# Peptides against a protein of PDB entry 3C2G: the designs that were tried, part 79

Target 1, 209 residues: chain A of PDB entry 3C2G
Amino acid sequence: IRTFDLLGLLLHDSDAIDGFVRSDGVGAITTVVQYPNNDLIRAGCKLLLQVSDAKALAKTPLENILPFLLRLIEIHPDDEVIYSGTGFLSNVVAHKQHVKDIAIRSNAIFLLHTIISKYPRLDELTDAPKRNRVCEIICNCLRTLNNFLMMWIPTPNGETKTAGPNEKQQVCKFIEIDILKKLMSCLSCEGMDTPGLLELRSTILRSFI

## One batch from the design tools (peptide; made by RFdiffusion4, then SolubleMPNN)

Design b2_p18_3_s1
Fold by OpenDDE base, seed 2:
Structure b2_p18_3_s1 (fold): chain B 209 residues (1-209), chain A 18 residues (1-18)
Amino acid sequence: as target 1 above (209 residues)
Amino acid sequence: DELQKELIEEYEKEKELE
């Protein structure tokens, strides 16, 4: 735990982060968080989030890491773990088709839906820190979804992937009224990625309407 | 259903402005 905290303090610049990632730091963290210690898991996932936008991740095999992380999020009903894990997922899939494919094959779409569905409406949360954390989690999930949906929208270059039948079915769940309400609730929260949420709204409408 | 309708209407308005 302390090691992860100290390491996190040292990873304050992009070069240090890239160096850590190139040294299989992500793999090391995933190994450590296999121990049944909640504090260790939280600290490890937080560190993963901290390095999740590293350029060096593009060269890091994630075939074993992503399924493990997704499983970790699934089995640990800890807001901090879920926050860090969904944040990591959102960042690592961004602009990386290969990583998106791994995540989708690892049932990420369904898991994201499950996570969003599990949390209460933000208006039912009276504690501001809790409400903000839940909002961040939902935003992470929705941002990840947006990244997936963008694969199936034609680019100006004419490059488009067609969603498989299973993926299409899974993603259709995100137009459920409950999910849309949570999206709208997140849009009303201060300090959230409002442009990203608006982009998702547009992407959903383009994909399903 | 009402929320979906509102969302669609907002999107259509935004699209008309673009």
Scores: peptide ipSAE 0.007, ipTM 0.405, DockQ to the pose 0.031
Fold by OpenDDE base, seed 3:
Structure b2_p18_3_s1 (fold): chain B 209 residues (1-209), chain A 18 residues (1-18)
Amino acid sequence: as target 1 above (209 residues)
Amino acid sequence: DELQKELIEEYEKEKELE
């Protein structure tokens, strides 16, 4: 725990973060979080989130990391783990088709739907810190979903990557009224990453409604 | 349909602010 905290303090510079990633820092974290210690898992996932936008990740193989992280999020009810993990996922899939494919093959779409669906309506949460964390989790999931949806939008060249019929059905679940209500609720929350949610709204309106 | 209308109205409001 203290080691990850110290690493987090040292990794405040983009060059330091890239250096850590190039030195297989992500692999090191994933090794450590395999131990059944909730505090260690929480700290490790937080550190993953901190390095998730590193440029060096473009050269890092994620074939073993993403399935592990998705499984970790699936089995842990801890909001901090879910927040960090979904944040990591959102950042690593951005503008990376290969990473999107790995995530989708690892059942990411269904998992994200499950995560969004399990939380109550934001208006039912009276505790402000809890409400904000839940909103952030939903935002992470929705941003990731937007990145996936972009794969099914026809490019001007007519090349739709043929996602399987099952994947299309999974994506269509996000157009359900309950998910859309949660999107709207998140857009009304103060201090949220509104641009990403607005992009998703636009994507849905243009291509899926 | 009502939710779609709300989404469209919000989108139009934001486009006017850009």
Scores: peptide ipSAE 0.027, ipTM 0.605, DockQ to the pose 0.033
Fold by OpenDDE base, seed 1:
Structure b2_p18_3_s1 (fold): chain B 209 residues (1-209), chain A 18 residues (1-18)
Amino acid sequence: as target 1 above (209 residues)
Amino acid sequence: DELQKELIEEYEKEKELE
């Protein structure tokens, strides 16, 4: 635990973060979080989030790491772990088609739906810190979904990936009334990634309408 | 669905502003 906290303090610049990632730091964290210690898991996932935008991740094989993290998020009911993990996922899939493919094959779409679905409506949360954390989690999930959906929208160059039938069925769950209401609720939260949520709204409309 | 209609209406409003 202390080690991850210290590492977080030391990884204050992009070069240090890249160095850590190049040294298989992500793999090291994933090894450590396999131990059944909640504090350790929280700290490890937080550190993953801190390095999730590292340039060096583009060169890091995530075929084993990403499925493991997704499974960890699936089985761990901790909001801090889910926040960090979904944040990591959102960042690592950004602009990386191969990572998106790994995530989708690892049932990320269904997992994201499950995560969003498990939380109450934001208006039912009276505790502001809890409400904000839940909103951030939902935003992370929705941002990730946006990145997936964009793959299947035709580009001006006429190139488009076609979603498989299973993927189409999975993404259709995100247009359920409950999910859409949660999206709208997140748009009303101050300090959230409102531009990202608006982008998702646009993407949903282009994908399903 | 009413919520889908609301989302569409909001999107259309944003497009009219752009």
Scores: peptide ipSAE 0.016, ipTM 0.471, DockQ to the pose 0.032
Fold by OpenDDE base, seed 4:
Structure b2_p18_3_s1 (fold): chain B 209 residues (1-209), chain A 18 residues (1-18)
Amino acid sequence: as target 1 above (209 residues)
Amino acid sequence: DELQKELIEEYEKEKELE
């Protein structure tokens, strides 16, 4: 635990982060968080989030890492783990078609829906830190979904990836009233990735409504 | 649904402003 905290303090610049990632730091973290220690899992996932935007990740195989992380998020009912994990997911899928494919095959869409659905409405959360964290989690999920949806938007060349029937059905769940309400709630939150959420809203409206 | 309607109406207004 302390080691991850210390690493987090040291990994404050992009070069150090890239160096860590190149040395299979992500694999090391994923190995450590396999131990049934909640504090360790939390710290490890936080560190994953910290390195999730590293350029070196483009060269890191994520075929084993992403399924593991998704499973970890699924089984660990900790907001900090979920926050870090969904944040990691959102960052690593960004602009990386291959990573998006791995995530989708690993049931990410369903998981994201489940995560959003399990949280109460933001207006029902009286504790501000909790509310903010939940908002961030939902935002991470929705941003990730937006990144997935972009795969199926026609390119200027008219080429688009066709979503499978199952993927379409899963994505259609995000037009449920409960999800839409949460999307709207996030859009009203200051400091959120409003542009990304607006893009998602637009995509949903154009493609599914 | 009223929420969907509101969302659509908002979207349409935004598109008209673009």
Scores: peptide ipSAE 0.021, ipTM 0.558, DockQ to the pose 0.030

Design b2_p18_3_s2
Fold by OpenDDE base, seed 4:
Formats: C-alpha cells, structure tokens, sequence
Structure b2_p18_3_s2 (fold): chain B 209 residues (1-209), chain A 18 residues (1-18)
C-alpha cells in the first residue's frame, strides 16, 4: 500500500512513468494486486490509472493484463477500483486497435454494460462525492464504448471491421433507455469529459438509431 | 421512445448550431 502511494508520488514525470512501464511496472502492479487485500488492490489500480496514458504502453503486451484487470473489476465492487480500472481501460484502448480487440475478446463490452447498469441514477445519489465518482465511472465506461464503436465506423477507405454478431448484440444494449438516461445525466454533469460523451451520443444516433 | 426523441431533438439542435 505505502509503496504504491510512494510510487504514485514519484511518477509525476512522463519520462519516469515511461521508465516504470518499460521496466514492467504494470506487470509488477498486477502481480501485487493478486493478493486479497482491498487497500492494496485499490492502490494498485490507482497506480495503473496513473500510468495508463504512458507512451511506453504501446510496446507493452496487454494480453494477460487486460483480462486480469477486467476480472478484478468484476469481482471487486469497489468504486475506487472500478473507477481506476475503467479509466485504465479507456486510456489503453484509445487509438490502439490491437488493445481494443483484446478488451472486446475479454468481455469488456458486457462488463461495461454491467457496471453502468448497477449504479443508480445520478439524481438518486444525494452524496456529492459518491455521485461524482459514479458519474466518472459511467463516463469511463461510455468513453471506452465509444472507442469500441469507432472500430465499426466505416473508414474513408471502406474498411469496416465487421463486429461479430455477439459483439453487435452487446453493443446494442447500450442503446437501452436506462443507459441512454445515464448518458444524458452524465452530459449534464459539470467537469466531465463532455466531448467524448457527445461523440458517443452522435455515434449512437448515427449508427444505431 | 420519448427519451430517444429527446436525444434526437438535442442532436438536431446541436447540429444546427455547427
């Protein structure tokens, strides 16, 4: 726990973060968070989030890391773990087709839907810190979904990745009224990644409605 | 259906502003 906190304090520089990632720091974190300690898991996932935009991750194999993280999020109903994990996922899939494929094959779409669905409406949350955290989680999920949907948008070159029938069906769950209401609620929240949510809304409207 | 309509209307308004 203290080690991750200390490491997080040291990893403010992009070169230091890249150095950590190049030294298999992500693998080290994933090894440590295998221990059944909630505080350790929380701290480890937070550190993963902190390094999730590192350039060195482009050279890091995520085939074992992503399935593990997704499973961790699934079995730990901790908002901080879910926040950090979904944030990590959102960042690592960005602009990385191979990583998107790993995530999708690892049932990420279903998991993201489950995460969004389990949280109450934001208007039902009276505790502002809790509401904000839930909103951030939903935004992470929706931003990740948008990144997945972009794979199936026809490129100017006419190459469309054909979604498997199961993947398409899973994505179609995100147009259900409950999810759309949560999307709209997130769009009304100040300080959120509004551009990403607006892009998702646009994608849904153009492609699914 | 009502929510979908609201989403469409909001999108159309945003598109008209661009």
Amino acid sequence: as target 1 above (209 residues)
Amino acid sequence: EELQQELIEEYEKEKELE
Scores: peptide ipSAE 0.024, ipTM 0.576, DockQ to the pose 0.030
Fold by OpenDDE base, seed 2:
Structure b2_p18_3_s2 (fold): chain B 209 residues (1-209), chain A 18 residues (1-18)
Amino acid sequence: as target 1 above (209 residues)
Amino acid sequence: EELQQELIEEYEKEKELE
């Protein structure tokens, strides 16, 4: 626990983060969070989030990491674990088709839908810190979803990777009224990652409505 | 349908601000 906190304090420099990732730091974290200690799991997932935008991750194989993380999020109903894990996922899938494919094969779409559906409406949350954390989680999920939806948008170059009919059906569940209401609620929240939510709204309006 | 309309209206408002 203290070691991860210390690492988190030291990993403010991009070169240090890249060095950690190149040294299989992500693999080390995933090994440590296999132990049934909630504090350790929280700290490890937080550290994963902190390194999730590292340039070195583009060269890191995520075939073993992503399925593990998705399973961890699935079995731990902890908002901090879910926040960190969905944040990691949203960052690593960004602009990386191979990583998107791994996530989708690992049932990420269903998991994200489940996560969003689990949380109450933001207007029902009276506790501001909890409301903000829930909003952040939903934003992470929706941002990840947008990254998946972009795979089905025809690029000007005509390269539509026709995702399988089953994947399209899974994604269409995110256009349900409850999800859209949560999207709108998140857009009304101050200080959120509004650009990602606006992109999702735009994607839905242009290609799915 | 109402929510779709709200989404469209918000999108149109933002597009007018750009």
Scores: peptide ipSAE 0.028, ipTM 0.622, DockQ to the pose 0.031
Fold by OpenDDE base, seed 3:
Structure b2_p18_3_s2 (fold): chain B 209 residues (1-209), chain A 18 residues (1-18)
Amino acid sequence: as target 1 above (209 residues)
Amino acid sequence: EELQQELIEEYEKEKELE
């Protein structure tokens, strides 16, 4: 716990973060969070989130890391683990087709749908810290979804990367009324980073409605 | 259909603010 907190304090600049990632820091965190300690898992996932936008991750193989992280999110009901894990996922899939493919093969679409679906409506949450955290989790899931949806948008060159019919059907579940209502609720939430949600709304309106 | 209309109206409002 203290070690990850100290590492988080030291990783305050992009060069330090890139150095940590190049030194297999992500693999080191993944090894440590295999121990069944909730505080350690929280701290490790938070550190993963902190390094999730590092340029050095483009050279890091994620074939073993992503399935493990998705399993952690699946089995832990902890909002802090889910927040950090979905945030990591959202950042690493951005603009990286090979990472999207790994995530999809690891059942990420269904998991994200399950996560969004399990939370109540934001208007039913009276506790502001809890409401904000739930909104952030839903935002992370929806940003990731937008990155997946972009794979099925026809490019002018007609090369739709043929994600299988099953994956397309899984993604289409996110346009169900309950998910769209949660998107709208998140857009109305004060203090949220809305650009990613606005992009998703635009993607849905242009290509899926 | 109502939700679709709400999404469109919000999109139009934001586009006017940009």
Scores: peptide ipSAE 0.029, ipTM 0.636, DockQ to the pose 0.033
Fold by OpenDDE base, seed 1:
Structure b2_p18_3_s2 (fold): chain B 209 residues (1-209), chain A 18 residues (1-18)
Amino acid sequence: as target 1 above (209 residues)
Amino acid sequence: EELQQELIEEYEKEKELE
C-alpha cells in the first residue's frame, strides 16, 4: 500500500512513468494485486491508471495483463477498483488495434456492458461523490466502447477491419435504450470528461442509427 | 426510437453551438 502511494507521488513526469513501465512496473503491480487485500488492490489499480497513458506501454505486451485486469474488475465489486481498471482499459486501447483485439477476445465488451448495467441511473444517486464516481466509471466504459465501435467504421481507404459478426453484435448491445439513457445522463453531469461521451454519441449517430 | 431522437436533437444543439 505505502509503496504504491509513494510511487504515485513520485511518478508525475512522463519520463519517470516510462521508466517504471520499461522496468516491468505493470507486471510488478499485477503480481502485487493478486494478494487478497482490498486496499492493496485499490492502490495497485490506481497506480495502473496513473501509468496507463505511458508511451512505453506501446512496447509492453498486454496479452497476460489485460485478461488479468478484466478478471480483477469482474470479481471485485469495488467502485475504486472498477474506476481505475476501466480507466486503464480505456487508455491502453486508445489508438492501439492489437490491444483492442486482446480486450475483445478477453470478453471486455460483455464486462463493460455488465458494469454499466450494474449501476442505477445517475438521477437516483443522491450522494454527489458516489454519483460522480459512477459517472466516471460509465464514461470510462463508454469511451472504451467508442474505441471498439470505431473498428467497424469504414476508413476513407475502404478498409473495414472485419471484426467478426459476433463481435459487432456484442457491441451493438450498447446501443440499447438503457445504455443510451445512461450516456445521456452522464452528458448532463457537470465536471465530467464529456469529450469521450460526445465522441461516442457522434459515432452512434453517424454509423449505428 | 424516442431516445434516438433525443440523441439526434442533442447532437444538433451541440453543432449549433460550434
Scores: peptide ipSAE 0.030, ipTM 0.643, DockQ to the pose 0.031; fails the geometry check

Design b2_p18_3_s3
Fold by OpenDDE base, seed 4:
Structure b2_p18_3_s3 (fold): chain B 209 residues (1-209), chain A 18 residues (1-18)
Amino acid sequence: as target 1 above (209 residues)
Amino acid sequence: SELQEELEKEYELEKELE
């Protein structure tokens, strides 16, 4: 735990972070967080988030890492873990089609739906720190989802992948009445990625129904 | 439908936020 905290303090520049990642730092973290220690898991996921935008990640195989992280998020009802994990996910899938594919195959869309569905409405959260954290988590989810959806949006060149039936079904869950109500409750919340939410909704309505 | 009604409400909310 202390090691991760210390590493987080030391990894403040992009070169250091890249060096860490090149040395299989992400793999090391994922190995450590496999131990059933909540504090360790929190610290590890936080560190993952800190290195999640590293350029070196483009050269890092994530086939084993992403499924593990997704499972970790699924089984740990910890806001900090979920925040860090979804943040990591959002960053690593950005501009990387192959990483998006790995995440999607690992049921990331469904997981993100589950995450959003399980959290209370933001307007029902009276504790500001909690509300802010949940808001950030939802924003991470939205950003990730929008990145996923980009794969299936027709490009000007007419080349687009078609979402499979399962993916389409999972995507469409985000416009079901219950989750829609939840998402609507977020629109007026400070800190919410409202453009991202609107983009998600718009894309689903235009391309998936 | 209930869904359509919610979508309409959302649309109106979006317009209010613009």
Scores: peptide ipSAE 0.007, ipTM 0.398, DockQ to the pose 0.025
Fold by OpenDDE base, seed 5:
Structure b2_p18_3_s3 (fold): chain B 209 residues (1-209), chain A 18 residues (1-18)
Amino acid sequence: as target 1 above (209 residues)
Amino acid sequence: SELQEELEKEYELEKELE
């Protein structure tokens, strides 16, 4: 844990972060967080978030890393781990179709639905720090989902991938009444990505039903 | 269909929020 804290203090510029990533830093973190220590897992996931927008990640194999991280988020009830993990996911899939494919094959869409579903409505959370953290997690999920969905939206050039039947089914779960009520409860939350929420809803209704 | 049912639920939710 002390090592991760020290690394976090040293990784302030993009060149240092890229150097860390090129040295298989992400793989090193994923190895460390396999140990059953909650503090270590928190620190490791936070460090992953810190390096998640590194340019060097474009050349980093994520085939083994992403499934592991998704499983970690799935089994961990810790808001800080979920925040860091969903933040990492949202950043690494951005503008990277290959990475999106890995995540989707690893059931990321269903996992994101599960994450949102397990939290109470935001308007029912009276504790501001808790509400803000949950809001941030939901925003990470929405950004990730929108990034996934854009793969199946026709481009001006007429090229489009078609979502498989399983993916369509998983996407359509986000327009069920219970999940919609939870998502709509976020609209009044300060810091909520309202445009992202509306984009998700509109895209599902237009392209997946 | 299942999709039409979900669409109907969405429509009902929108009406409740107006």
Scores: peptide ipSAE 0.005, ipTM 0.366, DockQ to the pose 0.022; fails the geometry check
Fold by OpenDDE base, seed 1:
Structure b2_p18_3_s3 (fold): chain B 209 residues (1-209), chain A 18 residues (1-18)
Amino acid sequence: as target 1 above (209 residues)
Amino acid sequence: SELQEELEKEYELEKELE
């Protein structure tokens, strides 16, 4: 815990972060968070989030890391873990189609649906810190989902990848009445990624049904 | 069109990171 906190303070520039990542820092964190200690898991995931936009990650194999992280998020009902984990996921899949594929194969779409589904409506949360954190988590999920969907949107050159039937089915779950109502209820919440929410809905309706 | 533009940006950025 202390080590992760210290590292977080020291890793404040891009070169240092890249150096950490090149030195298998992500793997090291992954090893540490395998221990059944909630504080360690929180600290580790937070550190992952801090390095999640490192350029060096583009050259880091994530085939084992991503499935592990996704599983970690799935089994830990901790807002801080989920926040950090979804933030990490959102950042690492951005601009990296190969990483998106790994995440999708690891059932990330369904997981994100599960995460959103399990949280209460934002307008029902009276505690502002809790509401803000949940809002951020949902935003992370939306950003990640939109990044996934981009894989199956036609390119300017007319080329497009096709989503498999399973992926399509998973994507379409986000326009089911219950989840859609829940998402729409967030539109008026401060801090909500309203453009991202609208983008998700629009893209699904346009390209996946 | 906005999604297409973002896709292009993502593609270019991905190339830069390789």
Scores: peptide ipSAE 0.011, ipTM 0.449, DockQ to the pose 0.571
Fold by OpenDDE base, seed 3:
Structure b2_p18_3_s3 (fold): chain B 209 residues (1-209), chain A 18 residues (1-18)
Amino acid sequence: as target 1 above (209 residues)
Amino acid sequence: SELQEELEKEYELEKELE
């Protein structure tokens, strides 16, 4: 734990972060968080989030890392782990088709739906720190989902990747009545990515149904 | 439909927040 804290204190600029990533820092974190220690897992995921926008990640194979992270998010109810993990995911899939494919094959769409569905309505959360953290998690999920959907939106040149039937079905789950009610409860939350929510809904309605 | 009603509610709420 102290080691991750120290690393976090040292990684304040882009060069240091890139150096860490080039030295297989992400792999090192992944190894450490395999131990059944909640504090280590939390600290490791936080560190992953801190390096998730590094340029050096473009050259880092994520085929083994992403499935592991997604599984970690799936099995841990810890808001901090989920926040850091979804934040990492949202950053690494941005503008990277190959990484999106890895995540989708690893059942990321369904997992994100599960995450949103499991949390209570934001308007029912009276504890402000908890509500804010849940809101941030939902925003991470929305950003990730919108990034996924971009792959299947027709381009002006007529070229588009077609979503498989399973992916299409999973995407359409986000416009079911129960999930819509949940997402609407987020609209009044300060810090909510309202444009992202609108984009998600509009894209699904226009391109998937 | 119930879905349409919820979509309309969401749309109106979004407009109020913009």
Scores: peptide ipSAE 0.015, ipTM 0.404, DockQ to the pose 0.026; fails the geometry check

Design b2_p18_3_s4
Fold by OpenDDE base, seed 3:
Structure b2_p18_3_s4 (fold): chain B 209 residues (1-209), chain A 18 residues (1-18)
Amino acid sequence: as target 1 above (209 residues)
Amino acid sequence: SELQKELIEEYEKEKELE
């Protein structure tokens, strides 16, 4: 725990972060979080989030890392782990088709839906810190979904990837009324990525309507 | 369906601002 905290303090700029990633820092974290210690898992996932937008990740194999992380998020009820993990996922899939494919093959779409569905409506949460964290988690999930949906929108040149039948069925669940209500509730939260949520709204409309 | 209508209306408003 202390080691991760210290590492976090040293990673203040993009060069330091890239250096850490190039030195297989992500693999090192993944190894550490395999130990059944909740504090270590929380700290490790937080560190993953901190390095999740590093340019060096484009050259890092994620075939073994992503399935592990998704499983970790699936089995841990800890909001901090889920927040960090979904944040990592949303960042690493951005603008990287290969990484999106790995995530989808690892059942990410279904998992994201499950996560969103398990949390109560934001208006039912009276504790502001809890409400904000839940909102952030939902936003991370929805941002990831946006990145997936964008793959299946036709480009001006007529080229498009087609979603498989299973993937199509899974993404259709995100237009359920309860999911849409949660999306709208996130738009009303302070400090959220409003432009990103609006983009998702547009993407949903283009994909399903 | 009602929520979908609201989403569409908001989307159309945003397009008008672009």
Scores: peptide ipSAE 0.019, ipTM 0.458, DockQ to the pose 0.035
Fold by OpenDDE base, seed 2:
Structure b2_p18_3_s4 (fold): chain B 209 residues (1-209), chain A 18 residues (1-18)
Amino acid sequence: as target 1 above (209 residues)
Amino acid sequence: SELQKELIEEYEKEKELE
């Protein structure tokens, strides 16, 4: 635990982060978080989040890492683990088609829906720190979804993937009223990625309406 | 739903401004 905290403090510049990633730091973290220690899992996932936007991740095989992380998020009711894990997922899928494919094959779309669905409405949360954390989790999930949906929107270059029927069915769940209400609630939260959420709104409408 | 309707209306409004 202390090691992860120290590493997090040292990884404050892009070169250090890239160096860590190139040294299989992500794999090392995923190995360590397999121990049944909640504090260790939290610290490891937080460190993953801290390095999740590293350029070196483009060269890191994630075929084993992503399924493991998704499973970890699925089985842990810990908001901090879910926050860090969904944040990691959101960042690593950005601008990386092959990573998006791995995530989708690993049932990420369904998991994201499950995560959003399990949390209460933000207006029912009286504790501000808890409310903010839940909002961040939902935003991470929705941002990830946006990245998935963008794959199926035709680009000016004509390159578009078509969503499979199963994928299309899964993403259709995100236009459910409960999900949309949570999206709107997130838009009302101060300090959130409002432009990103608005983009998602547009993407959803373009994809399904 | 009412929420979906509002969302669509907002989107259409934004699209008209683009």
Scores: peptide ipSAE 0.016, ipTM 0.403, DockQ to the pose 0.032
Fold by OpenDDE base, seed 1:
Structure b2_p18_3_s4 (fold): chain B 209 residues (1-209), chain A 18 residues (1-18)
Amino acid sequence: as target 1 above (209 residues)
Amino acid sequence: SELQKELIEEYEKEKELE
């Protein structure tokens, strides 16, 4: 725990973060969070989030890391773990087709839906810190979904990847009324990734309507 | 659904503002 906290303090610049990642820092974190210690898991996932936008991740094989992280998020009912994990996922899939494919094959779409579905509507949360954290989690999930959907939108050149029937069916769950209500509720939260949510709204319309 | 209609309306509104 202390080590992760200290690392978080030291990794304050992009070069240091890249150095950590190149030295298999992500793998090291993954090893540590396998221990059944909630504090370690929280600290490790937080550190993952901190390095999730590192350039060096583009060269890091994530075939083993992503499935592990997804499983970790699935089994841990901890908002901090889920926040950090979904944040990591959202960042690592951005602009990386290969990583998106790994995530999708690892049932990320279904997991994201499950996560969103587990939380109540934001208007039912009276505690502001809790409400904000839940909103951030939902935003992370939806941002990730947006990144997936963008793969299947036709490009100006007429080239488009086609979603498989299973993926399409899974994505269709995100246009359910409950999910859409949560999306709308997030748009009303101050300080959230409103641009990202608006982009998702646009993407949903382009994909399904 | 009504919510889907709202999303469409909001999208159209934003598109008009661009």
Scores: peptide ipSAE 0.018, ipTM 0.420, DockQ to the pose 0.032
Fold by OpenDDE base, seed 4:
Structure b2_p18_3_s4 (fold): chain B 209 residues (1-209), chain A 18 residues (1-18)
Amino acid sequence: as target 1 above (209 residues)
Amino acid sequence: SELQKELIEEYEKEKELE
């Protein structure tokens, strides 16, 4: 636990982060968080989030890492773990079609929906730190969804991947009124990625209208 | 829903502006 915290303190430089990732640091973290220790899992996932935008991740096989992380998020009812995990997911799928495919095959869309659905409405949360964390989690999920949806939007060049029937069905769940309300609630939160959420809104509309 | 309707209306307005 202390080691991850210390590593997090040391990994503020992009080159250092890349070095860590090149040394299979992500794999090391995922190995460690397999132990049933909540503090360790939290620390590990936080560290994953910290390195999730590393350039070196583009060269890191994530076939074993992503399914594990998704499962971890699914079974671990911890906001910090979910925050870090969804943040990691959002960052690693960005601009990486291969990673998106792995995530989708690993039932990420369904999981994202489940996560969003399980959290209460933001207006029902009176504790500001909790509300903010929940909002961030939802934003992470929605940002990830946006990245997925963008794959299926026709490009000006006419090239588009078609979502499979299962993926399409899963994505359709995100236009449920409850999900849309949560999206809107996130838009009202200060400090959130409002441009990203607006982009998602646009993407949703383009995908379903 | 009303929210869905509003979103659709906003989208249509945005498309008209394009």
Scores: peptide ipSAE 0.017, ipTM 0.429, DockQ to the pose 0.032

